# Ledger of designs, part 116: peptides against a protein of PDB entry 3T6J

Target 1, 375 residues: chain A of PDB entry 3T6J
Amino acid sequence: PIVESYIGFIESYRDPFGSRGEFEGFVAVVNKAMSAKFERLVASAEQLLKELPWPPTFEKDKFLTPDFTSLDVLTFAGSGIPAGINIPNYDDLRQTEGFKNVSLGNVLAVAYATQREKLTFLEEDDKDLYILWKGPSFDVQVGLHELLGHGSGKLFVQDEKGAFNFDQETVINPETGEQIQSWYRSGETWDSKFSTIASSYEECRAESVGLYLCLHPQVLEIFGFEGADAEDVIYVNWLNMVRAGLLALEFYTPEAFNWRQAHMQARFVILRVLLEAGEGLVTITPTTGSDGRPDARVRLDRSKIRSVGKPALERFLRRLQVLKSTGDVAGGRALYEGYATVTDAPPECFLTLRDTVLLRKESRKLIVQPNTRLE
Target 2, 372 residues: chain A of PDB entry 3T6J as posed
Amino acid sequence: PIVESYIGFIESYRDPFGSRGEFEGFVAVVNKAMSAKFERLVASAEQLLKELPWPPTFEKDKFLTPDFTSLDVLTFAGSGIPAGINIPNYDDLRQTEGFKNVSLGNVLAVAYREKLTFLEEDDKDLYILWKGPSFDVQVGLHALLGHGSGKLFVQDEKGAFNFDQETVINPETGEQIQSWYRSGETWDSKFSTIASSYEECRAESVGLYLCLHPQVLEIFGFEGADAEDVIYVNWLNMVRAGLLALEFYTPEAFNWRQAHMQARFVILRVLLEAGEGLVTITPTTGSDGRPDARVRLDRSKIRSVGKPALERFLRRLQVLKSTGDVAGGRALYEGYATVTDAPPECFLTLRDTVLLRKESRKLIVQPNTRLE

## One batch from the design tools (peptide; made by RFdiffusion4, then SolubleMPNN)

Design b2_p15_6_s4 (from b2_p15_6, 8 letters changed)
Fold by OpenDDE base, seed 1:
Structure b2_p15_6_s4 (fold): chain B 375 residues (1-375), chain A 15 residues (1-15)
Amino acid sequence: as target 1 above (375 residues)
Amino acid sequence: SLGPSPTGVFYFDPD
């Protein structure tokens, strides 16, 4: 077997300022079959990057081919086990030296083990479809999230010598129609500038890339889905995201106006974006459960994903990238915190929904280190 | 020098 491992101060999710890494390590075995799909995704990455909704001037100047491997984790030491990893977590290194992506396949498999009877917040008609395609859709989402989410975009930088990595005279901000007015100075980083929103903002961008690009037929083909299956994978991926946005409310602390999990905050933001799009794309309906207690249902209109969802996500994703590239912290914070705000305002009444989410909270699954042997 | 990029993980809490 091919063994991969890493160790060190890697992820900063537990740092409120997104700067201090937590000590983490894993040992895993390569899943060759699933890795082959990700290798095909890597082979198409340069082309797929061009499908993202920003000008080439906001993308990396040179494409650096990364590695992408599916791993079955044997042991993981840290505060949480991710489904996917993109390292290093330094934008400068990602842009100049390259990066590696991994999907922790057996971690994803644990997420698939939800019993139908315990599956919350979905319409009955969607439950079987969701159960069937949750796994495959996650593989797609993780691949896109890591490779083309975290692996995309350019930061505009002025170096210590005063040189710019972009042409100030010709590069136009697609949102304003004007020349670039802000950038990262020497020593400034994504995390240092965006601070408290940096991690969640980036996760939101990466998740949005996943949703946006999963609509591309080539992506689904790479993963072996065509026709009705491809459409079902797309639907379930989007459905999972909007459901996750509702579930995310568990990780919001109203008293502190604080989010406790960056990815869940990101998913809530995406939910808000898709709700704002309107036109019946996403509907959250409070209901009464069989036990007579509050419940809820999330509905996603499949027929409106491309017509309503994609344009809304496109505009949002472009704004995220432009604000990130230009180091516009004020604009970025205003945008992101606006969507991340949780109130009890109608029609959604998110604080009330949070109570429902907490009421319907399932027991946390215990992830157990597997045993393995050579035969 | 460019500062550190945000975290590069996809975390999903299993249902």
Scores: peptide ipSAE 0.028, ipTM 0.680, DockQ to the pose 0.674; fails the geometry check
Fold by OpenDDE base, seed 2:
Structure b2_p15_6_s4 (fold): chain B 375 residues (1-375), chain A 15 residues (1-15)
Amino acid sequence: as target 1 above (375 residues)
Amino acid sequence: SLGPSPTGVFYFDPD
């Protein structure tokens, strides 16, 4: 088998400022079959990047064909095991040298192991569909998240010699209609500028890319979904995201007004965006469980994903990218922290919902490190 | 030069 590994100070999620990496490492075996799907996605990446809701001027000038491999993890050492990885974690290197994507396939498989009786916050009619398609939809989401999420967008830079990597006279900010007024200077990075929100903000962007592009028929075709199956995969992917946004409340600490997990914060933000879209797209209803204790139901109107959800996500995702590209920390922080704020304000009453989430919390899944054998 | 970018990691749902 083909073995891949990496080791070092790589991920910065545990750094409040998003800059310092924690020591991490893995050893994994290439899953050739699943890797083939991601290779097809890579082959379409250049075209799919054009489907993202920002001008080409806000996208990388040159497409650098990345690697994408599905890996079955043999061992993983770190504070958390990811489902996907995009490296390097340096936007400048991603733009100039390229990047590598990895899906940790057997980690995803663990996530797919859902027991119907324990599946919280979904309508009964959605549970079977969710169980059936969660796995496949996750493969789609991870692929898009890594390759076209983390792998997309351009940072506007002025180098140490004063040269710009964009035409100051012709590039227009699509949000303001004006010329570009801010950029990254020499030595400034995404993490250094956006600091405490950098990790979660980027995850939110990547997750949003996944939701947005999973609506594209070509993406679904690459993963082998057509017709009703494709629509079900889309629905379950979006449903999973809005459910995750509710579950995310577990990782919010009200007393400290902080989030303990960047991805979950990102998912909550997306939930807020989709709730704000209104029109019955997403509904969270407090209920009483069969045990007489508080419960909740998340409902996603399938028929409104494209008509209501997509436009809302488009606008939001564009704003995320524009603010990132221009290094507009003030605007970015205002936007992101606004959606990341958790209060008990009606109609959502998120702090009350958090109590429900905690009450219905399931035992944490454990990933057991596998081994290999010769047959 | 641009410094380090956000971590490119996707975590699975803990549910």
Scores: peptide ipSAE 0.027, ipTM 0.676, DockQ to the pose 0.708; fails the geometry check
Fold by OpenDDE base, seed 5:
Structure b2_p15_6_s4 (fold): chain B 375 residues (1-375), chain A 15 residues (1-15)
Amino acid sequence: as target 1 above (375 residues)
Amino acid sequence: SLGPSPTGVFYFDPD
C-alpha cells in the first residue's frame, strides 16, 4: 500500500479571521481505483479550466499539473475530518511547487450512509435517486471543488518592485467593462484582505465551480457516467447542494449574526443564488411531518438546471472570481454578506425554516478509526 | 497566481 501523511498548521477554519492555522495531521492509504478517476480529471484540468466563466486573463498564466489522490484515512488528528483537501495553503508554495488535492474516500463513505427513513427535506420521489447517487455525485463534486475550484483563478498582484502580474492597459474587468482598478499589493493575501468572509467566500466559489462544471459532459465521462446516469448524477449533485443550503441554517447563530461553519454558509449562499434565479428552479415548501410537527421539502426542477440554474450560477461565479482577483473587498463583502444574510422575510422565512431544520436535526455520526493488520 | 486560500470540504460541521 502507498501511505500518505501530512502534519502541521494548515487549515484556518477555526479562526474567524482566516489567518491562524490549526495544527492537524493524518495518515492515510491511497485508494488506487478511485485515484485513477481523479488522475483522469487532472489530465483534463487545463482544458476544463477554460470552461470556467471568466476571461483567460483572470486565470493562472501557467498551468501547473497538480496531484490528485483518493485516500482512505487511517488516523486523523484535528478538530474535524474533511471530505477533501487542497494543500498547501501558502501562496508562495502553490506557485513554485504546485499543490496536491486529496479526497478522503472513507470519510465520504461515512457521509453516504443515510437511511431512507431518516433522509430529511426531500420529496419522496427524489429519495431513492438521492440515496443511489449521493455518493457518486459527491465524488464528482469533491474532485471539481478541490482541483478546479480551489485550483482556479488568478489574483492580480503588484509586487514589492511595483511590477504587475497583469497588463494594466489591456486587461478588462468583464463586469464593469473597465480597466482593472484594484489589486493585491505586496504583502497582502486573500485572507488578510477578505478576513472574516475569506474562508466561506472561497468555499462558495469552489462549490459553485463544482456545480457549474459537473454539467460538462467530459466531467461525467471521466467519472464513468453516461446517458441517464450522467443526468441523474448532475441532478443529485445540484439537489444535494440546495438541500445542504437548507441544512446550513443549523450552523447560523441568529443572536450573534454569524455562521459557525464556512462550508455550510457557502452552501446557503448558493441556495440563495439559485432561489433568486426563480422560474421554479428551486422551491422550499414548509410542510407538516407525520408527527404533526413542522417539516419542509426542497424541490429542484431538473429540467431547469441548464436553462435557469447554470446562467444564474455563471453570473454569480464570475462575480465571485472578479471580485477576488481584483481584491475588491468592499464589493466582495457586499455581494457575499448580502446572500449570507438570514432573515425571516417572506416568502422563504429562513429563520422560521431554521427552527424546522433544528427540529429535524440528524444525529451526529461517530467516526471510528479503522484498523489495519499484517496477514 | 493562487493566493493563500482555505481549502477542503466538510459535509457537516466538524466540531
Scores: peptide ipSAE 0.027, ipTM 0.689, DockQ to the pose 0.395
Fold by OpenDDE base, seed 3:
Structure b2_p15_6_s4 (fold): chain B 375 residues (1-375), chain A 15 residues (1-15)
Amino acid sequence: as target 1 above (375 residues)
Amino acid sequence: SLGPSPTGVFYFDPD
């Protein structure tokens, strides 16, 4: 078997300022069969990058073919087990040296064990479809999230010698129509500038890339989905995201006005963006459960994903990227914190919904580290 | 140096 491993101070989720890494390590075995799908995605990555909603001037100058493998984890030491990884976590290195992507396949497989009777916040008509396609849609989302989410975009930089990595005279900010007015100076990094929102903001960008690009027929074809199956995978991927945005409220602490999980905060932000789009795309309805206690239902109108959802996500995703590229912390913070704010304002009443989410909370699944053998 | 970007991890919360 092919063995993969890493160890060190890798992820900064536990640092409030997003700078100091947590000690983490894993040992895994390559799943060759599943890796083949991701290899096909890599082969299309350069073309798919052009489908992202920003000018080429905001994308990396040269495409560097990354490695992408599916892994079955044998041992993982850390505060949480990811579904996918993109490393290194340095934008300069990603742009100049390349990067590696992994999907933790057996971690994703845990999602397949969801029991229908325990599945919360979905309409009955969606439950069977959700159970059927949750796993496959996750494979698509993870691949896009890592490869084309974290693996996309350019930071505008002025180096220690005063040289720019972009043409100040010709590059135009697509949001303002003006020349670039801000950038990263020598010694400034994504984390150092965006600080408390850096991790969640980037996760939101990556998740948004996944939702946006999963609408592309070529992506679904790469993963082996065509016709009605492809449309169902798209629907379930979007449905899972809006549901996750509701579930995310568990990780908000009202008393401290803070989020405890960066990815969940990101998913809540996406939910807010899609709710703002209106036109009946997403609906959250408070209900009463069979036990007589509060419940809720999330509805996504499949017919409005492309007509309403995609344009809303496009605009939002472009703004995220432009603000990231230009190092516009003030603009980025205003945008992101605006969508990340949790109040009890109508019509959503998110703080009330949070009580419902907490009431319906199930016991966390235990992930047991496996053994393996050769026969 | 350009420094580090945010973490490149998709965290899955099993339900």
Scores: peptide ipSAE 0.029, ipTM 0.687, DockQ to the pose 0.678; fails the geometry check

Design b2_p15_7_s1 (from b2_p15_7, 11 letters changed)
Fold by OpenDDE base, seed 2:
Structure b2_p15_7_s1 (fold): chain B 375 residues (1-375), chain A 15 residues (1-15)
Amino acid sequence: as target 1 above (375 residues)
Amino acid sequence: PYVVEDRTYELSVRG
């Protein structure tokens, strides 16, 4: 088997300032079958990048082919196990070597191994479909999230010599219709400029890319889905995201008005975007469980994903990218924090829903590391 | 011309 590993102070999610890495490491084996799908995705990446809702001027000037593999984790040391990884976190290495994407396939398998009776916040009619397609939908989402999410977009930069990496005279901001008025100066980075919202903002962008591009037939074909199966994978992917947005409330601390998990905050933001789209696309209904205590149901109208959901997400995703590209921290913060705000305002009453989420919270699954044998 | 973000995709798992 092909073995991959990494070790070191890599991820900084536990650092409030996003700068100090937590010690992490893993040893994993390549899943060849799933890796083949991701390789096909990589082969289509350059074309798929063009499908993203921003002008080519806001996308990479030159496409650099990254690596993408699916891994089955044998051992993982860290406070949390990711489902996907985009590395390295070193600027110098990214500049010289590019980047690598990995999907931790067996981690995903654990994540979608949910018992029907314990599956919260879904309509009964959706539960079986959700259980059936959660795994495949995760594969699609993670692949898109890492490769075309984190791997997309251009930062406008003025280097130390005063040169721009974009044509100041011809590049137009699609949101304003004006020339580019802000950019990253020498020494400025995404994290340094956007600081406290940088991680969650970027995760939100990447998740949004996943939802947006999973609607593309070529993507589903790459993963081996066509016809009704492809549509079910799409539906479950979107359904999972809106459900995740509700579940995300667990990670919000009302007393401090802050979020404790970047990805969950991102998913809540996406939920807010899709709720804002209206037209019955997403509905969250408080209910009473069989135990007589508060419950809730999330409904996603499948027929409105393309007609209502996609346009809403397109607009939002474009704004995210434009603000990121131009280094517009004020605009970016206003946009993102606006959607990330949790209140008890009607009709959603998110703080009340949070109580329901906490009430229905189940024990976190314990991931037991696997073993291998020779046959 | 671009910065590739170094992040992870994380899922919350419930039992």
Scores: peptide ipSAE 0.026, ipTM 0.577, DockQ to the pose 0.069; fails the geometry check
Fold by OpenDDE base, seed 3:
Structure b2_p15_7_s1 (fold): chain B 375 residues (1-375), chain A 15 residues (1-15)
Amino acid sequence: as target 1 above (375 residues)
Amino acid sequence: PYVVEDRTYELSVRG
């Protein structure tokens, strides 16, 4: 079998300023069968990038074909096991050597083992569908998140010699209609500028890309879904995201007004965006469980995903990208922190919902590192 | 091209 591994100071999620990496390592085996879908996604990546809701001037000038492989992890040392990885995190290396995307397939498989009776916050009518399609929808979401989420967008930069990587005279900010007024100067990076919100903001952008592009027929076709199956995968993917936004409240600390998990904060932000869209797209209803204690249900109107959800997400995603590209920290922080704010204001009453989420919290899954053998 | 640093995708069920 093909064995892949990495080790070092890689991810900076545990650094509040997003600068210092945590020591991490893994050993994994290539899953050839599952890698085929991701290879097809890579083959369509250049075209799919053009479907993202920003002008080509805000996208990479040159497409570099990355690798994408599904891996079965044998050993993972770190504070958390990801479902997908995009490495390296160093722009210089990405430009010169390229980058690689991986999906940790057996990690994803663990997520599928939820028992129906323990599945929280879903309507009964959605539970079976959710269980059936959660796995496939995750494959789609992870692929899009890594390859086209983290792998998309351009930063406007002025280098140490004073040269710009964009035409100052012709490039227009689609949000303002004006010329570009801010950019990254020499020595400035995404993390250095956006600091405390950088990781979560970027995860939010990547997740939004996944939701947005999963609506594209070509994407579903790549993963082998057509017709009713494709629509079910889309529905479950969006449903999973809005549910995740509710679950995310577990990782908010009201007393400190902070989030403890970047991805979950991102998912809460997306939930807020989709709730703001209104028109019955997303509904969170407090209920009473069979035990007489608080519960909740998340509803997503399937028929409004394209008509209501997509436009809302498009506008939001474009704003995220534009603010990112221009290095507009003030604007970016205002936007993101606005959606990431957790209060008990009606009608949502998120702090109250948080209590419900904590009450209904599932037991922590223990991931056991496997062994393997030749057959 | 200049892009943001790569990150990982983490599952919500891990928390």
Scores: peptide ipSAE 0.031, ipTM 0.598, DockQ to the pose 0.073; fails the geometry check
Fold by OpenDDE base, seed 5:
Structure b2_p15_7_s1 (fold): chain B 375 residues (1-375), chain A 15 residues (1-15)
Amino acid sequence: as target 1 above (375 residues)
Amino acid sequence: PYVVEDRTYELSVRG
């Protein structure tokens, strides 16, 4: 088998300011079959990047072909085991070597292994479909999230010599119609500027890219889905995201007005965006469970994904990217924190829903590190 | 220079 590993100070999610890396390491075996799908995705990445809702001037000047591999984890040391990884964060390595993406396949397998009777917050009619396609939809979402989410977008920079990496006279902000008015100066980074919202904001952008691009037929074809299957994968992917947005409330601390998990905060933001779109796209209905205690149901109208959901997500995603590219922290914070605010205001009553989420919280699965044996 | 960030996709794992 092909073995991959890394070790070092890598992820910064435990740092409230998103700057300091946590010591992490893994050893994994390459899943060749699944890696082949991601290789096809990489082969199409340059073309797919053009489908993102921002001008080429807001995209990387040069496409550097990254690696993308599916891995089965043998051992993982860190605060949490991710389903996907995009590395490195190091500027010198990015400039010379580019970046690498990995999907941790057996981690995904643990995540989607849910018994039907324990599946919360879904309509009964959606449960079987959800169970069937959750795994495949995860593969699609993680692939897009890592490769085309984190792997997309340009930061406007003025270097130490005063030179810009964009033409100030010709590049136009698609949101304002004006020339670019802000950028990153020498020594400024994404994390240093956006600080407490940087990680969650970027995760939100990446998740949004996944949802947006999964609507593209070429993406589904790469993963081997066509026709009705492709549509079901799309539906379940979007359904999973809106459900995740509800589940995210577990990670909000009302007393401190803060989020404890960047990815879940991101998913809540996406839920808010899609709820704001209205027109019956997403509905969260408080219910009473069979035990007589509070419950809830999330409904996504699949017929409105393209007509209502996609345009809403497009506008939101473009705003995220433009604000990121221009280093507009004030605008970015206002936008993101606005959607990340949790209140008990009607009609959603999110704080009340949070109580329901906590009440229906499932026990955390125990992830056991496997051993390999020669048979 | 393009700022590349270390990112992970995390799923909420429930038993």
Scores: peptide ipSAE 0.029, ipTM 0.600, DockQ to the pose 0.076; fails the geometry check
Fold by OpenDDE base, seed 1:
Structure b2_p15_7_s1 (fold): chain B 375 residues (1-375), chain A 15 residues (1-15)
Amino acid sequence: as target 1 above (375 residues)
Amino acid sequence: PYVVEDRTYELSVRG
């Protein structure tokens, strides 16, 4: 088997300042079959980047072909095991050498091993479909999230010598219709400028890219889905995201007005965006469970994903990217924190729903290192 | 120059 590993101070999610990496390491075996799908995705990456809802001037000038591999992890040393990874995190290396993506396939398999009777917040009619397609849809989402989410978008920069990496006279901000008025100066980074919202904001952008691009037939074809199967994968991917947005409330602390997990905050933001789109796209209904205690159901109207959901997500995603590219912290914070605010305002009453989420929370899963045998 | 951000996709974990 082909073995891959890495070790070191890599991810900074646990650093409030986003600068210090946590020490981690893994040993994994390459899944050749799934890796082949990701290779096809990489082969289409340059073209798919053009499908994102911003001008080419907001993308990298020259495409650098990344690597993408699916891995079955044998051992992972760290505070948490990820489903997907995009590395390196060093700006200088990304600019000169490119980046690598990995999907930890067997971690994803654990994520969707929930028993039907324990699956919360879904309509009964959606449960079987959700169980069937959650795995495949997650493969699609992680692939897009890492490769085309984190792997997309240009930052406008002025270097130490005063030179710009964009034409100040010709590049237009698609949101304002004006020339670019802000950028990153020498020494400024995404994390240094956006600070407390940087991680969650970027995760939100990446997740949004996944949802947006999974609607593209070529993407589903790459993963081996066509016709009704492709539509089901799309539906379940979107359904999973809106459900995740509800589940995210567990990680909000009302007393401190803060979030304790960046990805979950991002998913809540996406839920808010899709709820704002209205027109019956997403509905959250408080209910009473069989035990007589509060419950809830999330409904996504499949027929409105493209007509209502996609345009809403397109506008939101474009705004995220434009604000990121231009280093507009004030605008970015206003946008993101606005959607990340949790109140008890009707009709959603999110603080009340949070109580329901906490009441219905499942026991934390223990992930155990697998064993391998030679036959 | 284009900067690629380092990110990890984490699963939703309860508890």
Scores: peptide ipSAE 0.028, ipTM 0.596, DockQ to the pose 0.070; fails the geometry check

